Peptides against a protein of PDB entry 3WG5. Designs and how they scored, part 266

Target 1, 218 residues: chain A of PDB entry 3WG5
Amino acid sequence: LAKNIVYVAQIKGQITSYTYDQFDRYITIAEQDNAEAIIIELDTPGGRADAMMNIVQRIQQSKIPVIIYVYPPGASAASAGTYIALGSHLIAMAPGTSIGACRPILGYSQNGSIIEAPPKITNYFIAYIKSLAQESGRNATIAEEFITKDLSLTPEEALKYGVIEVVARDINELLKKSNGMKTKIPVNGRYVTLNFTNVEVRYLAPSFKDKLISYITD
Target 2, 218 residues: chain A of PDB entry 3WG5 as posed
Amino acid sequence: LAKNIVYVAQIKGQITSYTYDQFDRYITIAEQDNAEAIIIELDTPGGRADAMMNIVQRIQQSKIPVIIYVYPPGASAASAGTYIALGSHLIAMAPGTSIGACRPILGYSQNGSIIEAPPAITNYFIAYIKSLAQESGRNATIAEEFITKDLSLTPEEALKYGVIEVVARDINELLKKSNGMKTKIPVNGRYVTLNFTNVEVRYLAPSFKDKLISYITD

## One batch from the design tools (peptide; made by RFdiffusion4, then SolubleMPNN)

Design b2_p26_7_s3 (from b2_p26_7, 14 letters changed)
Fold by OpenDDE base, seed 1:
Structure b2_p26_7_s3 (fold): chain B 218 residues (1-218), chain C 218 residues (1-218), chain A 26 residues (1-26)
Amino acid sequence: as target 1 above (218 residues)
Amino acid sequence: as target 1 above (218 residues)
Amino acid sequence: HMMKLVKNAGVELPLLGEVSSLNRST
């Protein structure tokens, strides 16, 4: 029986192997407690594709719904963050946030210019992001344009285009709006209807390791 | 009963979240098959500290001995690679390889210059690398100097100083020399005596994902 | 802004060793 518990945790900064550990830890805690869902407050400029892919896989393997919430206002789900969102069970955004800009790059040159990814890499991530969108019933055309046009969307645009499911100002509004929604991907092979009636919200704090690495990665 | 199987897998390039996935996958395969050990042929210039710490933890949680083998000649276990090696059950190096240069950096500036880590971070990694050395019964003074002096060692020096356990030209020599050695850290709470009599060597190829991400990270 | 963010993001992680300046960001 799902406890009427919703976990909320923050993931901020670059998407890295450490970010994977944060996702893994947070989801594991929520799974162990049979939470109704976990909401990840996401604010990221992007990060490593490898970490992103692992995070997506970890989300998709979750025993409970994982909601990506681009929060607070001013936050973004940029690049890797967009992929993570598209790989999740539900995407929410606060007003004043953004999603998109998913063009892969190899890095930055010594002069700070972007080193372009070869077409092979770009095409791989186009296929990948489209698959995430398709699997989640989200707008695969826009997902492709997140790469091909380096497109960024407002929450309202993202909702309008069917990239995300909820625009919410806070956790309470998110819970209210997402109550009764079906997850966009299966949880343990089943699409789950979210039940946020009489839920206890539990905030997960960063671990000491998380604080250290956040301090090291900030 | 340990099957008389030794897995060998290659990890090359930067230490990242993907590298963690490679370690995790390779070790998991070897664990599932109850291998006598896994040998990771390591060639890395370094990488992310977070990924490194996760890899070390994954190695230390291994159900089987994980041998880091700095290979082939010309390879290095630089920076993060050194930490990984020091966190492992046995370190081997081929002639013509190197280990060390563990000074943390925050990154590279737009002009390509190193951004120095603040003393707090440097001191953290000094403590960390010393702990890895101490836990493994390796030279903690040299481990510290890998940071404080950005020291790099040859295999012969590393062996002489008690940083590593084996110098070997190839897998066969590694197996021969390490046969009967005790792991430098516990496996499932016990120091294991390596038994490489009548072993089948199984090479693990990179997964398609590994090839892709190696291609993306090279 | 994203370039700055990715640059900041590349700089923020303690890199151990000669991590080639190629912070691959996706």
Scores: peptide ipSAE 0.029, ipTM 0.275, DockQ to the pose 0.112; fails the geometry check
Fold by OpenDDE base, seed 3:
Structure b2_p26_7_s3 (fold): chain B 218 residues (1-218), chain C 218 residues (1-218), chain A 26 residues (1-26)
Amino acid sequence: as target 1 above (218 residues)
Amino acid sequence: as target 1 above (218 residues)
Amino acid sequence: HMMKLVKNAGVELPLLGEVSSLNRST
């Protein structure tokens, strides 16, 4: 009986084109092995909107369920991370993590002050984040407030408001709680019921390139 | 008689947050040494709008003239590079280089196709690029057409249309031709007349970090 | 002179969230 495999990979830091490559590599490996799912342990303060949109598209094109897990405690799915989560098949958070703060910015000034996005850009991302929420059956009102109020939520609040699906302390609890859940968006055009009974957990390590980029960026 | 120093540095590749740091480092070094100017040899296919806007702001805040030089032959100031050039104190191009193609995009799909920016975003960057052209007394109509027609120009065309100030084959010709020119935007609130008589050219090498990033991104 | 259309020329759009300035060379 071929053991059902669940892949686990870590993506930490700013969302960039390199982060897209990490997502693509990890999902592709899991697809090739016909994994039951891939869990991405996400810890990000945010990043690039372009990279974020590409990552969301890559997740939506995945042949397998992609679970975003905000982990470990102290981690966040801030800004771009929230969009990625809302575009995924299932969202989990560890206790002591956060999600939200999605207001788009143009950048930072030399003094570290935020350069605000014009209303036209802000409105685009409001429409975009609401679409992700609506397509996944998640709270579109809160999704908008992640921008308009720069709202951040605890795991318990996010669960209560229907932004996320699971609060879990570790991978084992995540697998246990998500077993039998339906994906919030389709996988290859069909909603999938997750089956995490007798699964082998396989960890994907960062590539040498990933480690080198992390070393330069951290 | 303290020799007037002109710094020359190279910035090549995609415009990113790392490119901002390169600009900031190079300009800061030149400012600290009270250089007559810094020449940035630019070769870029484009990059991030956020990083571009930060770079433009950093140039505009420079205590010394920042000259963008599209160099060597075969180089381009494409997309983000054009905005940076239009935000600078003087633009030069080597023969066999190009400038333009400034249409904003949201990113690339998995098949490598361009994800088009919505009209709201395109219009924002039209207004932005026109403002840079107007503030520098450069051709705002052509600046708009860099977006609306995805226009690219040769050095000779760019000079003819009043987009750039100098066509030069090398640093020596650039210094010779730009000597006595007024900056196209203020330096510390004043337009500066460039003085490249009896200058020492000092080259800034990429940092070890810059080399490492280039190795990873190339 | 085939203007080598730099195929990948694009201005990629805004930041979402605090991009920690990775480049603080300490």
Scores: peptide ipSAE 0.029, ipTM 0.305, DockQ to the pose 0.256; fails the geometry check
Fold by OpenDDE base, seed 5:
Structure b2_p26_7_s3 (fold): chain B 218 residues (1-218), chain C 218 residues (1-218), chain A 26 residues (1-26)
Amino acid sequence: as target 1 above (218 residues)
Amino acid sequence: as target 1 above (218 residues)
Amino acid sequence: HMMKLVKNAGVELPLLGEVSSLNRST
C-alpha cells in the first residue's frame, strides 16, 4: 500500500526574498512527490512585506496542503510570520510559542527605535491581514488587533480565539490532531481533508545556499 | 601640512539591511579620521524601503559630507538608490549611468511580475522623495516624476534638471569639479564648502562579511 | 537584461514586525 508522504522542513530567521526561495523549493519538492502535505516549522521575528506577500501567494498556489507549525518551544510567528500562517492551509503552534505583533514599520532608526509606518500603510496591512483571516475562516477581529494593538497570543489563546487550528507538542501530535481536519483554504480549488493515517514523514534539509545565507543573515 | 583625506568606498547590489551596515561602517571610518568627505560609488537596482530610509538617516547624521557617485559607466542609482542620492550631501554620476525609476512596489509575483503598491503607499513615497529633493535644493518635480512616471534620467539630463550636481568620468574629475561646491544639505547643522585641494584619496574595502553577503545575494 | 534591472528597481515596502530585537542584541 503506497504510504502517504508528509514533508517537514524548517524555516528560521527573518522573512526575506531568500525565505521565499526556501518556501518555493520546499513546496515544489513536496508537490513533485504528491505529498499529503508539507509542514513548515516556522520560527521568525518578521521581515519584509514583499517577501511575505510572495510567500503567501506561493502557499495559496500550492498543489498540496501547506501547514505552518510554530516550532520549537520558544519560537514565534511574529509579524510577517503571522501573515504567512494566516495565508496557509492549517496553523499549528507548540506550547511556549507566540503569534502576532503584526504592526508594519518602515524600519529602525540609528538608535534602534522603530520608524512608524504612516497610517496609510498600516491601514493597507490591516485590510490585507483581515482578508487572509476571512478567506481562511479565522478570527479577522484578532487579526486586525495583531496590528492595531500589536497583540501577541499564546498557542492556547490563539486556538481559543480561532486564529489557529492546532496546539501540538511535536510532529507526531500535530499529525494525530490534524488528521481528518479540512484545510482552511482550498487546494487546487477544493478544500482537502487531511489524511495522516499510515504516513511516512520525510524531512527536507536546507540547501547549501540556504545554510550559507542563514549563517550570514543570522 | 596635514593632507585632507577623502575616502572612497563601493556599494553594489540591492539595498538591504546589510547595505545599511556598509554605509554605517564606511561613514564611521571616515568620521573617525575627520575626512574632508566620503565618496560612495553606488551601483544599485533598488531594494528595501526600510534600509533605504535608514541609510538616508545615517547620511543626514554624518559628521562629514557624503557624496553619492553613480559609478562605473553602466551603473545605476535606481529606485532606492535615487532616494539615497537625494538624501546625500552631493550627487555625482558617471557618463553612461542612470538615476530614477523610483515607483514603490510590494514585491514580485511568482511569474516575476511587479505587485503594485497601493496608492496610499505610493503617495507616501511621493511625499518622502519630494521632501528629500526640497531639503537638498534639488528638483522636487522631477523627484515626483521618478515615481509617477517611473522616469529614469541620464547624467546629462539629471544635471540639466537640477537633480544632481556633477557629471564626472572618474574620481579625479569628481574631486576637481566638486571642489568649492557647498553641500546640498548641512553637515552638523552647517553647509560645508568642499575643499579637495591637496587631498589624499583612501579606498575602503568591503569587510569579509560584506564580501560574503554580496557573493550570496548576487 | 534591461528588463531585469527594471524589475528590481522598486522601493520594496516596509518591514513587517519586530526586526528590532535581532539588531539590538549585537
Scores: peptide ipSAE 0.045, ipTM 0.330, DockQ to the pose 0.285; fails the geometry check
Fold by OpenDDE base, seed 4:
Order: C-alpha cells, then structure tokens, then sequence
Structure b2_p26_7_s3 (fold): chain B 218 residues (1-218), chain C 218 residues (1-218), chain A 26 residues (1-26)
C-alpha cells in the first residue's frame, strides 16, 4: 500500500525575502511529490511585513496543506510568524512555545527605541490579521489583540482561544492529532481532510544558501 | 412557507472610512434579520487602501453571504472595489460594467500626476490581492495583473478568467443564476449554498448620513 | 521582535483617471 509522504522542513530566524525563498522551495518540493502535507517547523521573532505577506500568499497558493508547527520548545511564531501561521492550513505548537506579539513598527531608532507605525498602518495590519483569522475560522478577536495589546499566548491558551488547532510534543504526536482534521483554509479551492494513517516522513534539509544565510543572520 | 430574505443595498463612490460604515451598517442589518444573503450593488472608482482592507475584513466576518454586484451598467468595481469584490462571498457583474485597475498609488501631486507607490507597497498589494483571489478560489494570476498591468476586465472576460461567478442583468437574474452556488469564502467557517428559491428582496436605503456624505463627495 | 512595516503608509487604490475629478471639486 503506497504511503503518503509528509515533508518536514525547518525555518528559523527573521522573516525576510530569503525566508520567502525557503518557504517557496520547501513547498514546491512537497508539491512536486504530491505530499499529503508539509510541516514547517517555525521559529521566528518576526521580520519584514513585505516578506511575511509574500509567504502567506505562497502558503495559500500551495497545492498541498502547509502546517505551521511552532517547534521546538522555546521557539516562537512571533509577530510576522503569527501572520504566517494564521495564513496557513493548520497551526500546531509544541509545549513551551509562543505565538503573538504582532504590533507593527516602522523600525528601530538609533537608540534602539521603536519607531511606531502610524495608526493607518497599524489599522491596516489589524484588518489584515483579522482577515487571516476569519478566513481560517480562527479567533479574529484574539488576532486583533495580538496587535492592539501586543498579546502573546502559550500553546494551551492559543488552543483554548481557537487560534491554533493542535498542541503536540513532536512530529509523531502532531501527525496523530491532526489526522482526520480538515485544513483551516482551502487547498486548491477545497478543504482537505488530512490523512496521516500511513505516511512516510521526509525531512527537507536547508540548502547551501539556507545554511549560509543562517550563518550571516545568526 | 417562510420566505428567506435577501437584502439589497447600494454603495457608490470612493472607498473611504465612511464607505466602511455603510458596509458595516448594511451587513449588520442583514445579519440581524438572518438574511439568506445581502447583495451590495457596488459602483466605485476606488479609494483608500485602509478603508478597503477594513471593508474586506467586515465582509469576511459577516454571518451571512455578502454578494458584491457591480451594478448598474456603467458601474465599476475599480481598484479598491476589485479588492472588496475578491474578498467577498460571491461576485456578480452586470453587462456594461468593469472590474480591475488595482495598481496602488501614494496619491496625486499638486500637478495631478500620480505619486507612485514604492515597490514594497506595490508588492504588498500584489501579495494581498493574490491572497484574496486564492482564498476565494478565483484567478490569482489575473488578480496580480490587475496590479502589474493595471488590467481592467469586462464581465464576460472576468467570468471567463474565473475572477467572478455571475453575469446578470438585474437582481432577479442574479438570484436565479446564483441559486445553489456555494459561497467562494466561508460564512461562519463554512461554505454556504445559496438558497434563492423562495426569497423576499428587501432594499436597504441609505441613511441620512449616507445621503449627506454622498452629497459632500459628489 | 516586532514586525517592520513599510515607511510610506499613505496607500491609495484609486482608478488613475478619476481621482483628478475629486480634487477639482474641493
């Protein structure tokens, strides 16, 4: 009996144009092999809004389910990472991770102080994040509070509030718990029921470029 | 046999914060009466991006299907109007209408020339519009070209390219053609099959405030 | 870490040809 394939890839660090390239590459590989899904182990403090939006779009355009898995323990889907997660087909979190803190900024001053985004920009991202939440059937009120209160949640809180779908310790538990779940957004215009009953897990390694950039940004 | 209610409301002119208030009011009224749907007869040349995004969010948060109907003949869902439409549960167009021309700008110079949006802004809206298209199962390539080529389409072209769902001459034809269609995005987390078999059409009039603002902006 | 947004917040989505008419009537 042919095993379905589930890809697992790691994306760590700031959300940049390069992070987009990583998402694009990983999802493309999984699409080419008609994988049951790809699980992205995400650990990010945030990053660029432009890159984030491109990533969200790339995920939404995926021919296969993209599961954002905030992993390992100690990881975060902070700021841009939350948007990415909310734009994805399923969110899982490992114990000891966090999600939220989505208030946009223009940058940092020379003294390290935050340059606040103008209200119009903040309101834009409020509208945007609430849209992502609503489209995915997740808690849009909490999504807004990720910005308005700069709220960060534990996995248990995030699950409780309907922000995420799964709390799982590892990939095996994730596969077990998410088996039979429908994607929170469409895949090729339809909600897909995940089938993890007979799957082979394939890990995607970072490219040489991925390793080099990690080395530069770390 | 109790007739389902379909509300019809008109929104015309520039997309502004006030336009958001109109959408919010109309959708709220229809929600309160558990309408089968609301049809918004939309005619807009575009407007503010912030207001547009709020409107998209309000539509996506609707408890009932929101049908954007580009009406009457000669009307447009231009620029911001296209985004609003793509963010809605169903798009219809009357013959002689148009949709598209979505390139963002920063504004107009004192001499009336366009102040171009920086590439980062343009790319943001490319990502955004493609997201709306993808989430709604509409043509994301054409959605991008609404920006990159400033493309505008006829109803026939828009239907052909999978941007819209219905071409209809009037409300009655719209109801007939859209009967049994599923919404292109979820309503309360589910795709709703429209039931227009036994419906009462109720027209929502503009508020006094709506009339006053129309008078000020016309 | 906070999400960095684009500096220029004044984004409009008008139809290029018609916005000239609104500025003339004010």
Amino acid sequence: as target 1 above (218 residues)
Amino acid sequence: as target 1 above (218 residues)
Amino acid sequence: HMMKLVKNAGVELPLLGEVSSLNRST
Scores: peptide ipSAE 0.051, ipTM 0.268, DockQ to the pose 0.045; fails the geometry check

Design b2_p26_7_s4 (from b2_p26_7, 13 letters changed)
Fold by OpenDDE base, seed 4:
Order: sequence, then C-alpha cells, then structure tokens
Structure b2_p26_7_s4 (fold): chain B 218 residues (1-218), chain C 218 residues (1-218), chain A 26 residues (1-26)
Amino acid sequence: as target 1 above (218 residues)
Amino acid sequence: as target 1 above (218 residues)
Amino acid sequence: HMHKYVKNAGVELPLLGEVSSLNRST
C-alpha cells in the first residue's frame, strides 16, 4: 500500500556532485518508503553541468514523482537549477523566485570574468534543454531562450509560458494545487496522477554532510 | 586471460561530479576488457571534496589497477587531485608537474577571497588525507602538510618523500619504470604486481559528454 | 559520520588562487 507520505527536502547552493548525492539520498529514502512524492525545495545559483545531468538522470530514474519547488521567496532555480527543474516530474515556484539564466560557461577567469563556452558546447546545451522541455511537455522555445538570451522568468511568466506547472506560497498550497495533476514525465514508464489527499508531510533533515554543504554554501 | 592491455585516458580541469563520471566510465571500460591497468593522465587545479571522495571510492573499488599520472609537464594534481592520487594504486608524475596544496576551503567570496573552512572540516580532511597516505603506504606526514602548510611538491620531492612512486617523462617511461611494482593499495583484496611486458596501449577518447565537460573546464 | 559530513559540506578543494569555475551567480 503506497503510504500517503510526501517527503520534503531542501537543496540549497551550487549544483555539484554533492548535490547529486543529496538528490540520490533523498529520492532513495522516499522510494524506500513508497512515498506519494518527494518535494525538493530548490534554491541554487547553478553549478556544474555534469552534476546537473546526473541529477536529471537520477530524477528520471526515480520510482516516485520528484517535484522541484523553487522556494523560499528570493530563491532561484538558476542555470543548472533550471535544467534540473525541466527534467523533473513537476515544477513549482514560490512568489518572488526566479528560473532561467542557463547559458553554459567554462568558468570564471582570475579577474572574475566569465569564460564563454564555445558554440559547440552552447549548441549542445541548447539541444539538451530543448529535449528536456519537449520530453516534459514544457515550452522548448523558452527553454532555448534561457540559453540564447540568458532569459530569467518570474513564477507568473514561467507558468504563463508553460515552463512550470504550479505557483504556490508554501508546501500546503503546493500540495493543494498539484493534487490531481499528472506528472510531466513518466514514473516507471507511466504518467502518474498525484494524489495529495490525506498525505503526511515528512521533512528530511539534511544529513550532517548536507548541513556541512549548506553551511559552506549559505 | 588478462589481456596485456593498458588503457590511457585524460582527465583535465576541475574535479566535479562529471569527473567522477569520467573516472567511472574509463575504469569500467578497462575493467570490462580485463586490462592490466588504466593510466589516468590527470591535470587538475582541484575541485569538489565530495566528487573527490566519490572518485577515491571508485578507484578503491576498481577491479584493476588505476595509475594516476600527473601529465603533461605544467600539469598539477592540485588539492582534490592530490587526494585522488593518494587514493590510487600508483602515482606517477612527469617532470615539471606538481602535487599538493590540499587545504580545504568553503569556496570563494564575491571579491574572490577564499572562504576558509572551519577547523572541524580542516581536521576531518587532515584525518582523511592521512588515512589515504597510510593505507597506501605513502608519507602521511607530508600528506598532512599538504593541508596544514598548503604544501606543494615537485615530482622529485614527492618521490623522495615517498608520496609518489614514479617520475616519468611519458607513457613509455611510466610503463617501463612501473613494471614489476606492486600496487600501493589492493585490487580485489590483493596487492598486484604490475606486468607491463608486451602491453598494448589503448587511448580512451573522452566521450562527447567528457569533451563537453573538459571544454567547459578547460 | 564525519566522512558523510565532509562529503556533504560542499568543501571545495581548489588550488589556492584559482577561481572555482563554479561562479555562484549570486
């Protein structure tokens, strides 16, 4: 019997291999308990493209729905965070958050200037982000513009343009609004209708490792 | 019959979750072909501690010897690269390369200043790097000083102090010098004597994904 | 426990003076 449990975890800071480990741990816990879904409260300025791609793959391989929730107000799903969101089963944003700015870079020079990615890399990520959008039934044109124009959107714009599915102020509103929604990508080969009626919300504390990362990233 | 094959792959740039994927892919290919060893030409300024620890674990779980080769001249196994090297079955360096500078940091501030790690984190990495050195029969005192003094060594110093096993100008000299050496850590629970007599050298090209990351990190 | 802690700390191990390619677009 699927426990009517929804897990909530927070992932904050740069997207790294550690962020992958956090996603993997959190999703694994939720999978083991046969949760209805896991909500990841995401606040990231971006990070590593490789970690991002691994996270996307981990989400896509999840046995349960993974909801990316850009939260709290002031948070962002910037750059790598947008890719992760677009690879997830449902995207929600709180008011006062942002999504986008997905242009790949090679890094920063000693003077803090961006080292631009060559066209070959940029074009790869354009194709990749468009694929994520297309596979999830989200706006692939806007997804491309997250790169080509370094576009950032408000929750209202992102909802309007079909980039995200929910704008919600808190977890309770998110559960209420997303109840009865179908996942934007399959879970175990099937699109799942979310059932958040009579669910228990369980918060996953960051592991000491997660706290340490957050402490470093906060 | 173990094919007398040695794989050579290059890993360049920052240590990230993608670097883990590169290590995993390269080692897996070499394992599948029952190679005598894989040589990883490493050039890194460092990177993420979590990715580093995962890479170390992946190396330690390898079914074949993993040789870290700091190459070419001008390359470094800096910071995270040193940990990876110390976690490997054999360390080689080319002339004009460096190893060390392992002090953990929390990152860089907006002004480019280093955010120092608290003593708790620093002490953990001291214990960790010493453990890697001890387990591999390498110089644990110098390993500690890679952190406490942010020490960097030349190949000659690193060899002299028992941090590394080989100084070699190229792959051929590396194979020649390391032939008959025992791995510094076990392979499948046993220390392996390397046999590089009549080996075929196979270069692994970076995957498109690897090229993309290297291109982002280069 | 500490091993798990350090992995999660997001500790960067760059070469001193090298800018982590992870620019936090703060």
Scores: peptide ipSAE 0.029, ipTM 0.249, DockQ to the pose 0.064; fails the geometry check
Fold by OpenDDE base, seed 5:
Structure b2_p26_7_s4 (fold): chain B 218 residues (1-218), chain C 218 residues (1-218), chain A 26 residues (1-26)
Amino acid sequence: as target 1 above (218 residues)
Amino acid sequence: as target 1 above (218 residues)
Amino acid sequence: HMHKYVKNAGVELPLLGEVSSLNRST
């Protein structure tokens, strides 16, 4: 019986146009192989809003379920990472990770101080993050507070408040806990029940280009 | 008699955090050597708003005059490049270059279409670009139209409408035409009269890091 | 004369990020 395949890939660092290329490449490979799902191990402090929005759109256009997994312990889905997670088919977090801190900024001044976004920009992202939460059946009030209070949550809090779906220590626990769950957003117009009962896990590595970019941005 | 020094550096490509690092490095070198001015040869299609705002702030904090020179023929100070120019002490353009097209966008969709900025964001940048024009005594109405009409101008038009100060074919003509001009914004709280009567031109090259980044972003 | 439509890379907004991480690369 042909085993269902689950891909696992890692995305670490700032969200940029190169991060979009990584998401697109990883999802495309998994789509071509008709994978049951792809798990993206995410560790990001945030990044560009343009890249974030493009990544969210790419996830929503995926022909397969995309699971965002905040991993390993010590990782975060901060800022742009939270938006990406809220735009995905399922969110998991490892113990000792964090999610939130979604306040938009215009940048950093020379002294390293934040240049605040004007209220008009902040309000746009409040509306946007709330829409992602609402579309995925997640806590839109907490999504708003990720901006208005710059709130960050533990995995246990995020689960408790209905922001995420799974707390898992590793890929095996994630597959076990998410088996039989419905995607929080549709895949090809339909909510899919995840089937991880008899799966092969395949790891995707960064391309040479991805490694070179990571080396330059780190 | 110790010759007055003018530095010349080139910045080409998208405006990013790395472009900020280039501006900062180039200006810092010229400040340390007590240069009369630095000329930045600029060719950009635009880029990130954060990096642009940081670059403008860095220019305004410069201890020496910063001249933005849209060069060579065929180059542009598009979008973010226009903001940078309007934030500088003097703007020059070579024949066959362009300036303008300052409409903010959120990014590009997967099909390459522009994701439009909401009116609230657009209005923020209208106010910002107008402030840069007003502070520098340049045409604030045209600065607004760079956004509202996505207007682009030739060097001759930009000079005619009071957006820029000089049209020059090369560095020698630029130095000749700008000699005796006052900076359009203050240097260390004072408007400086440029003195290019007896100057040495020194070219700054990109660092190894700058070259590597350019190779990756091109 | 194909005016190269400079794909006006519009001013790309905004950054989303925690303060602590962006300061490490300067």
Scores: peptide ipSAE 0.029, ipTM 0.309, DockQ to the pose 0.293; fails the geometry check
Fold by OpenDDE base, seed 3:
Structure b2_p26_7_s4 (fold): chain B 218 residues (1-218), chain C 218 residues (1-218), chain A 26 residues (1-26)
Amino acid sequence: as target 1 above (218 residues)
Amino acid sequence: as target 1 above (218 residues)
Amino acid sequence: HMHKYVKNAGVELPLLGEVSSLNRST
């Protein structure tokens, strides 16, 4: 019996226009092969709001479920990463990871201090993050507090508060726990029940460009 | 008689955190050598607002005059580039270049269409760009119109309207025309009169990292 | 390296200008 395919790809570092290209490439490959899902192993401290919004839109337009997996231990879905996660079909976190700290900033001063966003921008992103949470049936109050209190959560807290769906140590545990779960947002207008029975896991390697950019940005 | 040094460096492409690193490196080198000035040959279609604001701040904190030179012919100081120019000690443009088109955007949709910034963000950048113009004694009305009308200007128009200070075909003409001009903003709290009499021009080469990133982003 | 990571701890605000999608060079 032909095994269903699940793709796994890694996205690490700052969320930029290049990160959008990575998401687009990875999701497109998985769509072309009619994969059951793609799992994105995400580790990001944050990044650009524009790139983040584009990534969210790309995920929402995916023809297959996109699972954001905060991995490995020590990784984070910080700031922009939280928005991306909240915009995805399913969120998983490994033990020892974090999510949150979503307050928008204008940038950094030369001394490394944060230049705060004006209230008008902060309010925009409060509305945006709450919308993502509400659309996905996740905790919109906590989503707001990711901004207003710069809140960061452990996987266990995030699960408890209804921010995420799965805590898993590895891909195998993730597949096992998420099997039979419904996507938190529609795929092609329908909520999909994930079927990870008898799946083949295929890892997507970073492109040469991906490797080069990571080398430069690290 | 020991010749005064003027550094020339090139910054091309999108304004990013890496572009900030380039500005910081170039200005730091020029500061270390107590150069009379550094000329940045700028060619950019725009980029990140955060990186732009950081670059503006870095220029304003420079111990030496930073001249933004939109060069070569065909180059632009578009969007973020305009803000950077308006934040600098002197703006020059080569014939056949452009400046302006400063409307902030949130990003691009998958179809490549612009996602417009909410009025709150637009208004913030209107205030910001007007402040840069006012502080530098440049045309704040035109600066606003760079956003509100997405206005782009030729060098001759920009000079006529009091947006820029010099139109020059090359570095030699720039040095000749700008000699004796006062900086439009202070250097270390003082307006500096540029002295390009008997100067040695030193070109700063892109770092290996600069070359690699340009190769990837082009 | 740590300062670069701290610089990314926020949702960074808007693009100014045309971000040419790298994919249009095909």
Scores: peptide ipSAE 0.032, ipTM 0.273, DockQ to the pose 0.238; fails the geometry check
Fold by OpenDDE base, seed 2:
Structure b2_p26_7_s4 (fold): chain B 218 residues (1-218), chain C 218 residues (1-218), chain A 26 residues (1-26)
Amino acid sequence: as target 1 above (218 residues)
Amino acid sequence: as target 1 above (218 residues)
Amino acid sequence: HMHKYVKNAGVELPLLGEVSSLNRST
């Protein structure tokens, strides 16, 4: 039986292999304690496709609902962050955040210009992001436009277009608004109705390694 | 006029954005001092394609010859390391090292299995690695087989097949053997004949940041 | 710095070779 516990953890910065380790650690802790859900406060400008895909897989394999919350105001789920969000059980955004800008790139040249991905790779990620949207019952057309138009959306736009499920100012409002919502993807083969009635919120701190990596990547 | 100076720097571990910073720093120092060349002692199991491509570009934009030296014995220029080597002005290997295994992957699943790259991505890197080989006058067929057969070669095999230019036990032997060789790609639009007559060898140490990142990635 | 640029654009593509940047949690 789910304990009346919701975990909240922060993931900030570039999506890397270390970010996967953070997701894995946080979700594992919440799973072990049979939490009702874990909320990941996400603020990312993007990152690596490999780590992103592994994070999505880890979320999809979670024994509990994983809520991606683009937070605080001024944060973004840009690029890789959007894929992660679309792969999650529920997406929330705080006012003043953004989501999108998902065009794959090979990297940056020495002059800071983007090295464009070849059409074959771009098309792969179009198919991938559309799959994430379709599997989660979210707007696959907009998901594609996150790549093809490099589209970025506000929380209000993302909600309007059916990309996200919640706009919330803080964790308390998020819990209130998401209470009774069904997960957009299954947990253990079932769509779960979130139960945030009389929940204890537990905050998870970054590990020492997490802090060190964040410092280096900032 | 090139000073009778050769820089030697070590790059060990996974190819990441931080590895690019190392390459950039080392090459910049050698350029500023108008060195005859820089030798990068490379030992890498692979890494990220973005960083790899940027490193290749940085090498190709170098004002001085960049020699990739797979060193010490037991080291490898695996995967991303092979691409970097093929993009360089000269490749050397120490006895007991390896080069190859260049198949692109999307990452590792939670169970440690490789997530295969889609054919479109694999084909992109086949074209890319062949281009590097062709531009450098190296064996493009073997370069392709580094991907299609996940081929790894010894120094003697790599030399025999025209993948590399030098087998050398140490820096002194490398300088001796490579003296009078032409760069496999141009420097400032010209193929340079290496002049290692009466050269001073200067070793570059990793920066504090380089040491810290190496510690975290190991 | 490449880090500044990597921060602002796109999904960076594939790993090459045997070592996942994912530290296998031993």
Scores: peptide ipSAE 0.038, ipTM 0.372, DockQ to the pose 0.234; fails the geometry check

